# Peptides against a protein of PDB entry 3T6J: the designs that were tried, part 2

Target 1, 375 residues: chain A of PDB entry 3T6J
Amino acid sequence: PIVESYIGFIESYRDPFGSRGEFEGFVAVVNKAMSAKFERLVASAEQLLKELPWPPTFEKDKFLTPDFTSLDVLTFAGSGIPAGINIPNYDDLRQTEGFKNVSLGNVLAVAYATQREKLTFLEEDDKDLYILWKGPSFDVQVGLHELLGHGSGKLFVQDEKGAFNFDQETVINPETGEQIQSWYRSGETWDSKFSTIASSYEECRAESVGLYLCLHPQVLEIFGFEGADAEDVIYVNWLNMVRAGLLALEFYTPEAFNWRQAHMQARFVILRVLLEAGEGLVTITPTTGSDGRPDARVRLDRSKIRSVGKPALERFLRRLQVLKSTGDVAGGRALYEGYATVTDAPPECFLTLRDTVLLRKESRKLIVQPNTRLE
Target 2, 372 residues: chain A of PDB entry 3T6J as posed
Amino acid sequence: PIVESYIGFIESYRDPFGSRGEFEGFVAVVNKAMSAKFERLVASAEQLLKELPWPPTFEKDKFLTPDFTSLDVLTFAGSGIPAGINIPNYDDLRQTEGFKNVSLGNVLAVAYREKLTFLEEDDKDLYILWKGPSFDVQVGLHALLGHGSGKLFVQDEKGAFNFDQETVINPETGEQIQSWYRSGETWDSKFSTIASSYEECRAESVGLYLCLHPQVLEIFGFEGADAEDVIYVNWLNMVRAGLLALEFYTPEAFNWRQAHMQARFVILRVLLEAGEGLVTITPTTGSDGRPDARVRLDRSKIRSVGKPALERFLRRLQVLKSTGDVAGGRALYEGYATVTDAPPECFLTLRDTVLLRKESRKLIVQPNTRLE

## One batch from the design tools (peptide; made by RFdiffusion4, then SolubleMPNN)

Design b1_p8_1_s3 (from b1_p8_1, 4 letters changed)
Fold by OpenDDE base, seed 2:
Structure b1_p8_1_s3 (fold): chain B 375 residues (1-375), chain A 8 residues (1-8)
Amino acid sequence: as target 1 above (375 residues)
Amino acid sequence: MVGTVYFD
């Protein structure tokens, strides 16, 4: 078997300023069979990048073909075990030197294990479909999130010699219609500039890329889905995201006005964006459970994903990228923190919903790390 | 960057 490992100060999620890496490491075995679908995604990546909602001038100048491998984890040392990884975590290196992607296959398998009777916040009519397609849709989401989410976009930079990596005279900001007015100076990075919001903002961008591109028929074909199955995978992927946005409230601390998990904050932001789109796309309804205690239901109108959801996400995702590319911290913070704010304002009453989420909280899933044997 | 499993 092919063994892969890494070790060092890699992920910065535990740093409030998003800069200092936590010491972590893993040892894993390559799953050749499971890697095939991600190899197909890599083969189409250059074309799929053109489908993202920003001008080519805001995308990497040259596509650098990355590796994408499915791994079965033997041991993982760190604060949390991921479903997917994109490294390095430095945007400048990603756009100039390339990157590598991995999917932690056996971690995903654990995440797919859900009992119908314990599945919270979904309509009964959606539960069986959700259970059936959660795994496959999550594979799609992880692949897109890592490869085309974290692996996309350009930072505008002025180097130490004063040279720009973009044409100041011809590149136009699609949001303002004006020339580029801000950029990263020498020594400035994504994390150093955006600081406290950098990690969650980037995760939000990557998750949004996943939702946006999963609507593309070519993506679904790569993963082996066509016709009604493809539509069900799309629906469940979007449904899972809006549900996750509600579940995310567990990781908000009202007393400190802060989030404890970057990915969960990102998913809440996406929920807010899709709720703002209106037109009955997403509905969260407080209910009373069979035990007489508060409950809730999340509904997503599948017929409005393309007509209402996609345009809303397109606009939002473009804004995320433009603000990131131009190093506009003030604009980026205003946008992101606006959607990340949790209040008890009607109609959603998110602080009240948080109480419901906590009340209905399931036991935390655990992975028991395996060992190897000869047959 | 990491996609953390925190669904459900």
Scores: peptide ipSAE 0.041, ipTM 0.791, DockQ to the pose 0.526; fails the geometry check
Fold by OpenDDE base, seed 3:
Structure b1_p8_1_s3 (fold): chain B 375 residues (1-375), chain A 8 residues (1-8)
Amino acid sequence: as target 1 above (375 residues)
Amino acid sequence: MVGTVYFD
């Protein structure tokens, strides 16, 4: 078998400032069959990058072919096991040296094992589709999230010699129509500038890329979905995201106005963006469960994903990228914290919904180290 | 920045 591993100070989720890495490590075996799909995605990555909603001037100057492998984890030492990884976690290195992506396939498989009777917050008519396509749709989402999410975009930099990595006279900010007015100076990084919102903001960008690009027919084809199946995968992927945005409220601490999980905060932000789009795209309805206690239902109108959802997400995603590229911390913080704010304001009443989410919370899942054997 | 996905 092909064995992969890493060890060291890798991920900074536990650092309030998003800078210091947690010591972690894993040992995994390559899943060749699943890796083949990601290899096809890599082969199309250069073309798909052009589909992202920002000018080429805001994208990496040169495409560097990354690795992408599906891994079955044998052991993982850390505070949490991810579904996917993109490394290194340095934007400058990603731009100049490249990066590597992995999908932790057997971790994803655990997420697929949801019992229908325990599936919360969905309409009954959506549950069967959700169960059927959650796994496949999540594979698509992880692939796009890592490769084209974390693997996309350019930071505008002035180096120690005063040279810019962009043409100040010709590059135009698509949001303002003006020349670029801010950038990263020597020694400044994404994390150092955006600090407390950096991790969640980047996860939000990556998740948004996944939702946005999963609408592209070529993406679904790469993963082996066509026709009605492809449309169902898209629907379930978007449905999963809006549901996740509601579930995310579990990880918000009202007393501290604090989010305890970067990805969940990101998913809540996306939910807010899609709710803001209106036009019946997403509806969250408080209900009463069969037990007489509070419940809720999330509805996503499939027919409005492309007409309403995509444009809303496009605008939001472009703003995220432009603010990131230009190092506009004030603008970025205003945008992101605005959507990440949890209040009890109508019509959503998110703090009230949080109580419902907590009431309906599932028991914590346990991940157990697998065994390997020769047969 | 961190490039990791955690599932629900």
Scores: peptide ipSAE 0.048, ipTM 0.810, DockQ to the pose 0.790
Fold by OpenDDE base, seed 1:
Structure b1_p8_1_s3 (fold): chain B 375 residues (1-375), chain A 8 residues (1-8)
Amino acid sequence: as target 1 above (375 residues)
Amino acid sequence: MVGTVYFD
């Protein structure tokens, strides 16, 4: 078996300011079969990056081919085990030296193990499809999230010598139609500027990239899906995201007006974006469970994903990237915190929904002891 | 930046 490992101060999720890494480490074995799919994705990455909804001037000047492998984790030490990893977490290094992606395949497998009778917040007619395609859709989402999410975009920088990494006279902000008005100065980083929202904001961008690009036929083909299967994978991926946005409310603390999990906050933001799109794309309906207590159902209109969902996500994703590239903290914070705000205002009444989510919360799944077998 | 996906 091929063994991979890493160790060190890597992820900053536990830092409220998103800057200081938590010490963690893993030992894993390469899953060759699944890695082959990610290798195909890497082979298409340069072209797929061009499909993202920002001008090339907001993308990396030079494409650096990354590694991408699927791993079965044998040992993981940390506060939580991820499904996917993109490292390093330094934009300058990603742009100049490259990056590496991994998918923790057996972690995803645990996430796939959902019992139909315990599957919350979905319509009955969606449950079987969801169960069938949740796993495959996760593989797609993780691949896109890591490789083309975290692996995309450019920061506009003025270096210590006063030189810019972009042409100030010709680069146009696609949101304003004007020249670039802000950038990162020497010593400023994504985390240092965006601070408390940096991690969640970046996760939101990456998740949005996943949803946006999973609509591309080439992506589905890479993962082996065509025809009706491809459409079902797309549907379930989007459905999972909007469901996750509802589930995310568990990780919001109303008393402190804060979020306790960056990815869940990101997923809630995406839910808000798709709800704002309107036109019946996403519907959250409070219901009464068989036990007589509050419940809820999330419905995604499949027929409106491309017509309503994609344009809404495109606009949002572009705004995320433009604000990130230009170091516009004020604009970025206003945008992101606006969508991350949780109130009890109608029609959604998210604080009330949060109570429902908490009421229906299931026990956390734990990975205790992985098994390795020689076949 | 954070470069991991967590599914709870």
Scores: peptide ipSAE 0.047, ipTM 0.799, DockQ to the pose 0.735
Fold by OpenDDE base, seed 5:
Structure b1_p8_1_s3 (fold): chain B 375 residues (1-375), chain A 8 residues (1-8)
Amino acid sequence: as target 1 above (375 residues)
Amino acid sequence: MVGTVYFD
């Protein structure tokens, strides 16, 4: 088998300032069969990047074809095992040298293992569809998230010699209509500038890319879905995200006014964006469970995903990218923290919903190491 | 990355 590994100070999710990497490592085996769909996605990546809602001037100057491999993890040493990885985590290296993507296939398989009776916060009519398509939709989301999420976008930089990596005279900020007025100076990085919001902000951008691009027919075709199946995969992917936004409340600490998990914060932000879009796209309804205790239901109107959801997400995603590219920390923080704020204000009453989420919390899945042997 | 917290 083909063995892959990595070891070092890699991910910074546990650093409140998003800068210091946690020492971690894994040993994994390449799953060739499961890598095929990601290879097809890579083959279309350059074209799909053009579908993202920002000008080409805000995208990488050169497309560098990355690797994308599905891995079955044998051992993972760290604070948590991810479903997908994009490395390196340095934007300059991603722009100039390229990057690699991996899907941790057997981790995803664990995530796919859903029992109908344990599904929380879904309408009964959605449960069977959710069970059927959660796995496939998650594959789509992870692929897009890593490859075209983390793998997209340009940082405007002035190097140590004073040279810019963009034309100051011609590049226009699509949000302001003006020339670019801020950028990264030599020694400044995404994490150093955006600090406490950097990790979650970037995850939110990547998740948003996934939701946005999964609407593209070519993406679904790459993953082998057409017709009604493709529409169901789209629906379940979006449904999963809005549900995750509700579940995310578990990872908010009201007493400290902070989030404990970057991805879940990101998912909550997306939920807020889609709720703001209105028009019946997303509805969260407090209910009473069969046990007489608080419950809730999330409903997503599939008929409004393209008409209401996509435009809202497009505008939001463009703003995320523009603020990231220009190093506009003040604007970025204002935008992101605004959507990440958790209050008990009506109509959502998120702090009350958090109590419901905690009440309905199930035991965390346990991941145990496999063994290998020669036959 | 898609992190350590599962969607379900």
Scores: peptide ipSAE 0.081, ipTM 0.807, DockQ to the pose 0.350

Design b1_p8_1_s4 (from b1_p8_1, 5 letters changed)
Fold by OpenDDE base, seed 3:
Structure b1_p8_1_s4 (fold): chain B 375 residues (1-375), chain A 8 residues (1-8)
Amino acid sequence: as target 1 above (375 residues)
Amino acid sequence: MTGTVYFD
């Protein structure tokens, strides 16, 4: 078998300032069959990058072909096991040297094992479809999230010699119509500038890329979905995201106005963006469960994903990227914290919904180290 | 960066 591993101070999610890495490590075996799908995605990456909603001037100057491998984890030492990984965690290195992606396939498989009777917050008519396509849609999402999410975009930099990595006279900010007015100076990084919101903001950008690009027919084809299956995968991927945005409330601490999980905060932000789009795209309805206690239902109108959802996400995603590229911390913080704010304001009443989410919360799943054998 | 799974 092909064995992959890493060890060291890798991820900074546990650092309040997003700078210091947590010591972690894994040992995994390559899943050749699943890796083939990601190899096809890599082969199309240069073309798919052009589909992202920002000018080429905000994208990397040169496409550097990354590696992408599906891994079955044998052991993972850390505070949490991810579904996917994009490394290194330095934007400058991603731009100039390249990056590597992995999907932790057997971790994803664990997420698929939801019992129908325990599936919360969905309409009955969506449950069977959700169960059927949750796994495949998540494979698509992880692939796009890592490769084209974390692997996309350019930071505007002035180096120690005063040279810019962009043409100040010709590059235009698509949001303002003006020349670029801010950038990263020598020694400044994404994490150092955006600090407390950096991790969640970047995860939100990556998740948004996944939702946005999964609408592209070529993406679904790469993963082996066509016709009605492709449309179902798209629907379930978006449905999963809006549901996750509701579930995310578990990880909000009202007393501290604090999010305890970067990815879940990101998913809540996306939910807020799609709710803001209106037009019946997403509806969250408080209900009463069969047990007489509070419940809720999330509805996503499939017919409005492309007409309402995509444009809303496009605008939001472009704003995320432009603010990131220009190092506009004030603008970025205002945008992101605005959507990440949890209040009890109508019509959503998110703090009340949080109580419902907590009431309906499932017991924490245990991840157990697998065994390998020759047959 | 990693994609942490917290879906139920």
Scores: peptide ipSAE 0.040, ipTM 0.790, DockQ to the pose 0.510
Fold by OpenDDE base, seed 1:
Order: C-alpha cells, then sequence, then structure tokens
Structure b1_p8_1_s4 (fold): chain B 375 residues (1-375), chain A 8 residues (1-8)
C-alpha cells in the first residue's frame, strides 16, 4: 500500500480569528481506484477554472497542477476528522508553489451509512434517491470543493516594493464596473484581513464552487455519471447542501450570536442564498412529527436548479470572489454576515427551526477504528 | 483547508 501522512499546525478552525493552526496529523493509505477519478478532475482543472463566474484577471495567473488523492485514513489525531483537505492554507503559496488535495474516502463512507428511518428533514419521495446518491454526490462535491474551490481565485497584492500583481489600469471589478480600489498590502493575508469570517467565508466559496460546477456535464462524466444518473447526482448534491444548511443551525449559539463550525455556517449561508432566490426553488416547511413534536421538511425543486439556483449562486459566488480578491473586508463582512445572521423573522423563523433541528438531532457518528483488508 | 461534513 501507498502510505501518506501529514502532521503539524494546519487548520485554523478552532481559532476565532482564523489564524492559528490546530496541531493535527493523520496516517492513511491511498485508494488507487478513487484517486484515478480525482486525477481526471485535475487533468480538467485548468479548463474548469475558466467556467467559474469571474474574469480571468481574478484567477491565478499561472495554473499549477496539483496532486489529488483519495485516502483511507488509518489514524487521525485532531479535534475532528475531515472529509477533504486542501493544503497549504496560504494563498501566496497556493499561487506560487502549488497545492495538494486529498479526500478521506472512508470518512465519506461513514457519512453514507444513514438509515432511511433516521433520515431527517427530507420528503419521503426524496429519501431513497438521497440514500442512493449521497455517497457519489459527496465524492463530486469534495473533489470540486478542494480542487476548484480552495484551489481557485487570485488575491490582488501590492508587494513590499510597491509592485502590483495586477494591472491597475485595465483590470475591472465586474461588480462595480470600475477599476480595482482595494488590495492586500505586503504582510496582509486572507486570514489576517477577514479574521473572524475568513475560514467560514472561504468554505462557503468552496462549497459554492462545488454546487456551481457540479452542473457541468464534464464534471459528472469524470466521475462516471451520465444521463439520468448525472441529473440525480446533481439533484442530490444540491438537496444535501440545502438540508445541510438547515442542519447547520445546530452549530449556531443564539446567546453568543456566533457559529461553532465554519463549514456548517457556510452551508447555512448557501441555504439563505438559495432561499432568497425564491421562485419555489427551496422550501422549508415546519411540520409535526409522528410523535406530535415539531419537525420540518426541506424541498428542492429539481426543475429550478439551473433556471433559478444556478444564476443566484453564480451572482453570489462572483461577489464572494471579487470581495476576496480585492481585500474588501467591509464589503465581504457585510455580505457574509448578512447571510449568516440567524433570527426568528418570518417567513423562515430560523431560531424556531433551530429548536426543531436540536429536537431531531441524532447522536454524533464516531469513527473509532478503520478496517483494512487485503483482498 | 479542511472539508468537514457532519451528517445526521
Amino acid sequence: as target 1 above (375 residues)
Amino acid sequence: MTGTVYFD
């Protein structure tokens, strides 16, 4: 077997300011079969990056081919086991030296083991489809999230010598139609500028890239899905995201007005974006469970993913990237915190829904010991 | 960065 490992201060999710890394490490074995799919995705990455909804001037000047492997984790030490990893977390290094991507395949496999009777917040007619395609859709989402999410975008920088990495006279902000008005100065980083929202904001961008690009036929083909299967994978991926946005409320603390998990906050933001799109794309309906207690159902209209969902996500994703590239902390914070705000205002009544989510919460799945077999 | 998905 091919063994991979890493160790060190890597992820900053436990730092409220998103800057200080938590010490973690893993030992894993390469899954060759799944890695081959990610290699195909890497081979298409340069072209797929052009499909993202921002001008080339907001993308990396030079494409650096990354590695991407699927791993079965044997040992993981840290506060939580991830489904995917993109490192390094330094944008300058990503732009100049490259990056690596991994998917922790057996972590995803655990996530797939949801019993139908325990599957919350979905319509009955969606449950079987969800169970069938949750796994495959996650593979797609993780691949896109890591490689083309975290692996995309450019930061506008003025270096210590006063030189810019962009042409101030010709680069136009697609949101304003004006020249670039802000950038990162020497010593400023994504995390240092955006601070408390940096991690979640970036995860939101990456998740949005996943949803946006999973609509592309080439992506589905890379993962081996065509025709009706491809459409079902798309549907389930989007459905999973909107469901996750509801589930995310577990990780919000109303008393402190804060989020305890960056990815879940990101998923809630995406839910808010898709709800704002309206036109019946996403519907959250409070219900009463068989036990007489509060419940809820999330419905995604499949027929409106491309017509309503994609344009809404496109606009949002572009705004995320533009604000990130330009170092516009004020604009970025206003946008992101606006969507991340949890109130009990109608029609959604998210604080009430949070109570429902907490009521229906299942015990956390724990990965205790992986199994490795020679076949 | 790390992609973490919690599933209920």
Scores: peptide ipSAE 0.041, ipTM 0.780, DockQ to the pose 0.497
Fold by OpenDDE base, seed 5:
Structure b1_p8_1_s4 (fold): chain B 375 residues (1-375), chain A 8 residues (1-8)
Amino acid sequence: as target 1 above (375 residues)
Amino acid sequence: MTGTVYFD
């Protein structure tokens, strides 16, 4: 088998300032069969990047074909095992040298193992569809998230010699209609500038890319879905995201006014964006469970995903990218923290919903290392 | 990275 590994100070999710990497490592085996769909996605990546809702001037100057591999993890040493990885985490290297993507296939498989009776916060009519398409939709989301999420966008930089990597005279900020007025100086990085929001903000951008691009027929075709199946995969992907936004409340600490998980914070932000879109797109309804205790239901109107959801997400995603590219920390923080704020204000009453989420929380799945041997 | 937080 083809063995892959990495070891080092890699991910900074546990650093409150998003800068210091945690020492981690894995040993994994390449799953050739499961890599094929990601290879097809890579083959379309350059074209799909053009579908993202920002001007080409805010995208990487040249496309560098990345690698994308599905891995079966044998061992993972770290505080948390991911579903997918995009490395390196340095934007300059991603822009100039390229990057690699991996999907941790057997980790995803664990996530796919959903029991109907344990599904919380879904309408009964959605449960069977959710069970059927959660796995496939996750594959789509992770692929897009890593490859076209983390793998997209340009940082405007002035180097140590004073040279810009963009034309100051011609590049226009699509949000302001003005020339670019801020950028990264030599020695400044995404993490150093955006600090406490950097990790979650970037994850939110990547998740949003996934939701946005999964609406593209070519993406679904790449993953082998057409017709009604493609529409169901889209629906379940979006449904999973809004549900995840509710579940995310578990990872908010009201007493400290902080989030403990970057991805879940990101998913909550997306939920807030889609709720703000209104028009019946997303509805969260407090209910009473069969045990007489608080419960809730999340409803997503599939008929409004394209008409209401997509435009809302498009505008939001563009703003995320523009603020990131220009190094506008003040604007970025205002935008992101605004959506990441958790209060008990009506109509959502998120702090009350958090109590419901915690009440309905089940035991976390245990991931146990496999063994290998020669036959 | 897409961190693994179990949704079920």
Scores: peptide ipSAE 0.041, ipTM 0.783, DockQ to the pose 0.310; fails the geometry check
Fold by OpenDDE base, seed 2:
Structure b1_p8_1_s4 (fold): chain B 375 residues (1-375), chain A 8 residues (1-8)
Amino acid sequence: as target 1 above (375 residues)
Amino acid sequence: MTGTVYFD
């Protein structure tokens, strides 16, 4: 078997300023069979990048073909075990040197193990479909999130010699219609500039890329889905995201006005964006459970994903990228923190919903890390 | 960057 490992100060999620890495490491075995779908995604990546809602001038100048491998984890040392990984975590290196992607296949398998009777906040009519397609849709989401989410976009930079990596005279900001007015200076990075919001903002961008591109028929074909199955995978992927946005409230601390998990904050932001789109796309309804205690239901109108959801997400995702590319911290913070704010304002009453989420919370699933044996 | 698994 092919063994892969990494070790070092890699992920900065535990740093309040998003800069200092936590010491982390894993040992894993390559799953060749499961890697095939991600290899097909890599083969289409250059074309799929053109489908993202920003001008080519805001994308990497040259596509650098990355590796993408499915891994079965033997041991993982860190604060949390991921579903997927994109490294390095430095945007400048991603632009100039390339990157590597992995999917942690056996971790995903554990995540897919859901009991119907314990599945919260979904309509009964959606539960069986959700259970059936959660795994496959999550494979799609992880692949897109890592490869085309974290692996996309350009930072505008002025180097130490004063040279720009973009043409100041011809590049236009699609949001303002004006020339580029801000950029990263020498020594400035994504994390150093955006600081406290950098991690969650980037995760939000990557998750949004996943939702946006999963609508593309070519993506679904790569993963082996066509016709009605493809539409069901799309629906469940979007449904999972809006449900995750509600579940995310567990990781908000009202007393400190802060989020404890970058990915959960990101998913809540996406929920807020899709709720703001209106037109009955997403509905969260407080209910009473069979036990007489508060409950809730999340509904997503599948017929409005393309007509209402996609345009809303397109606008939002473009704004995320433009603000990131230009190093506009003030604009980026205003946008992101606006959607990340949790209040008890009607109609959603998110603080009240948080109480419901906590009430319905189940015990955390645990992964017992495996060992190897000879047959 | 990693995608954290969330368990229900």
Scores: peptide ipSAE 0.034, ipTM 0.763, DockQ to the pose 0.467

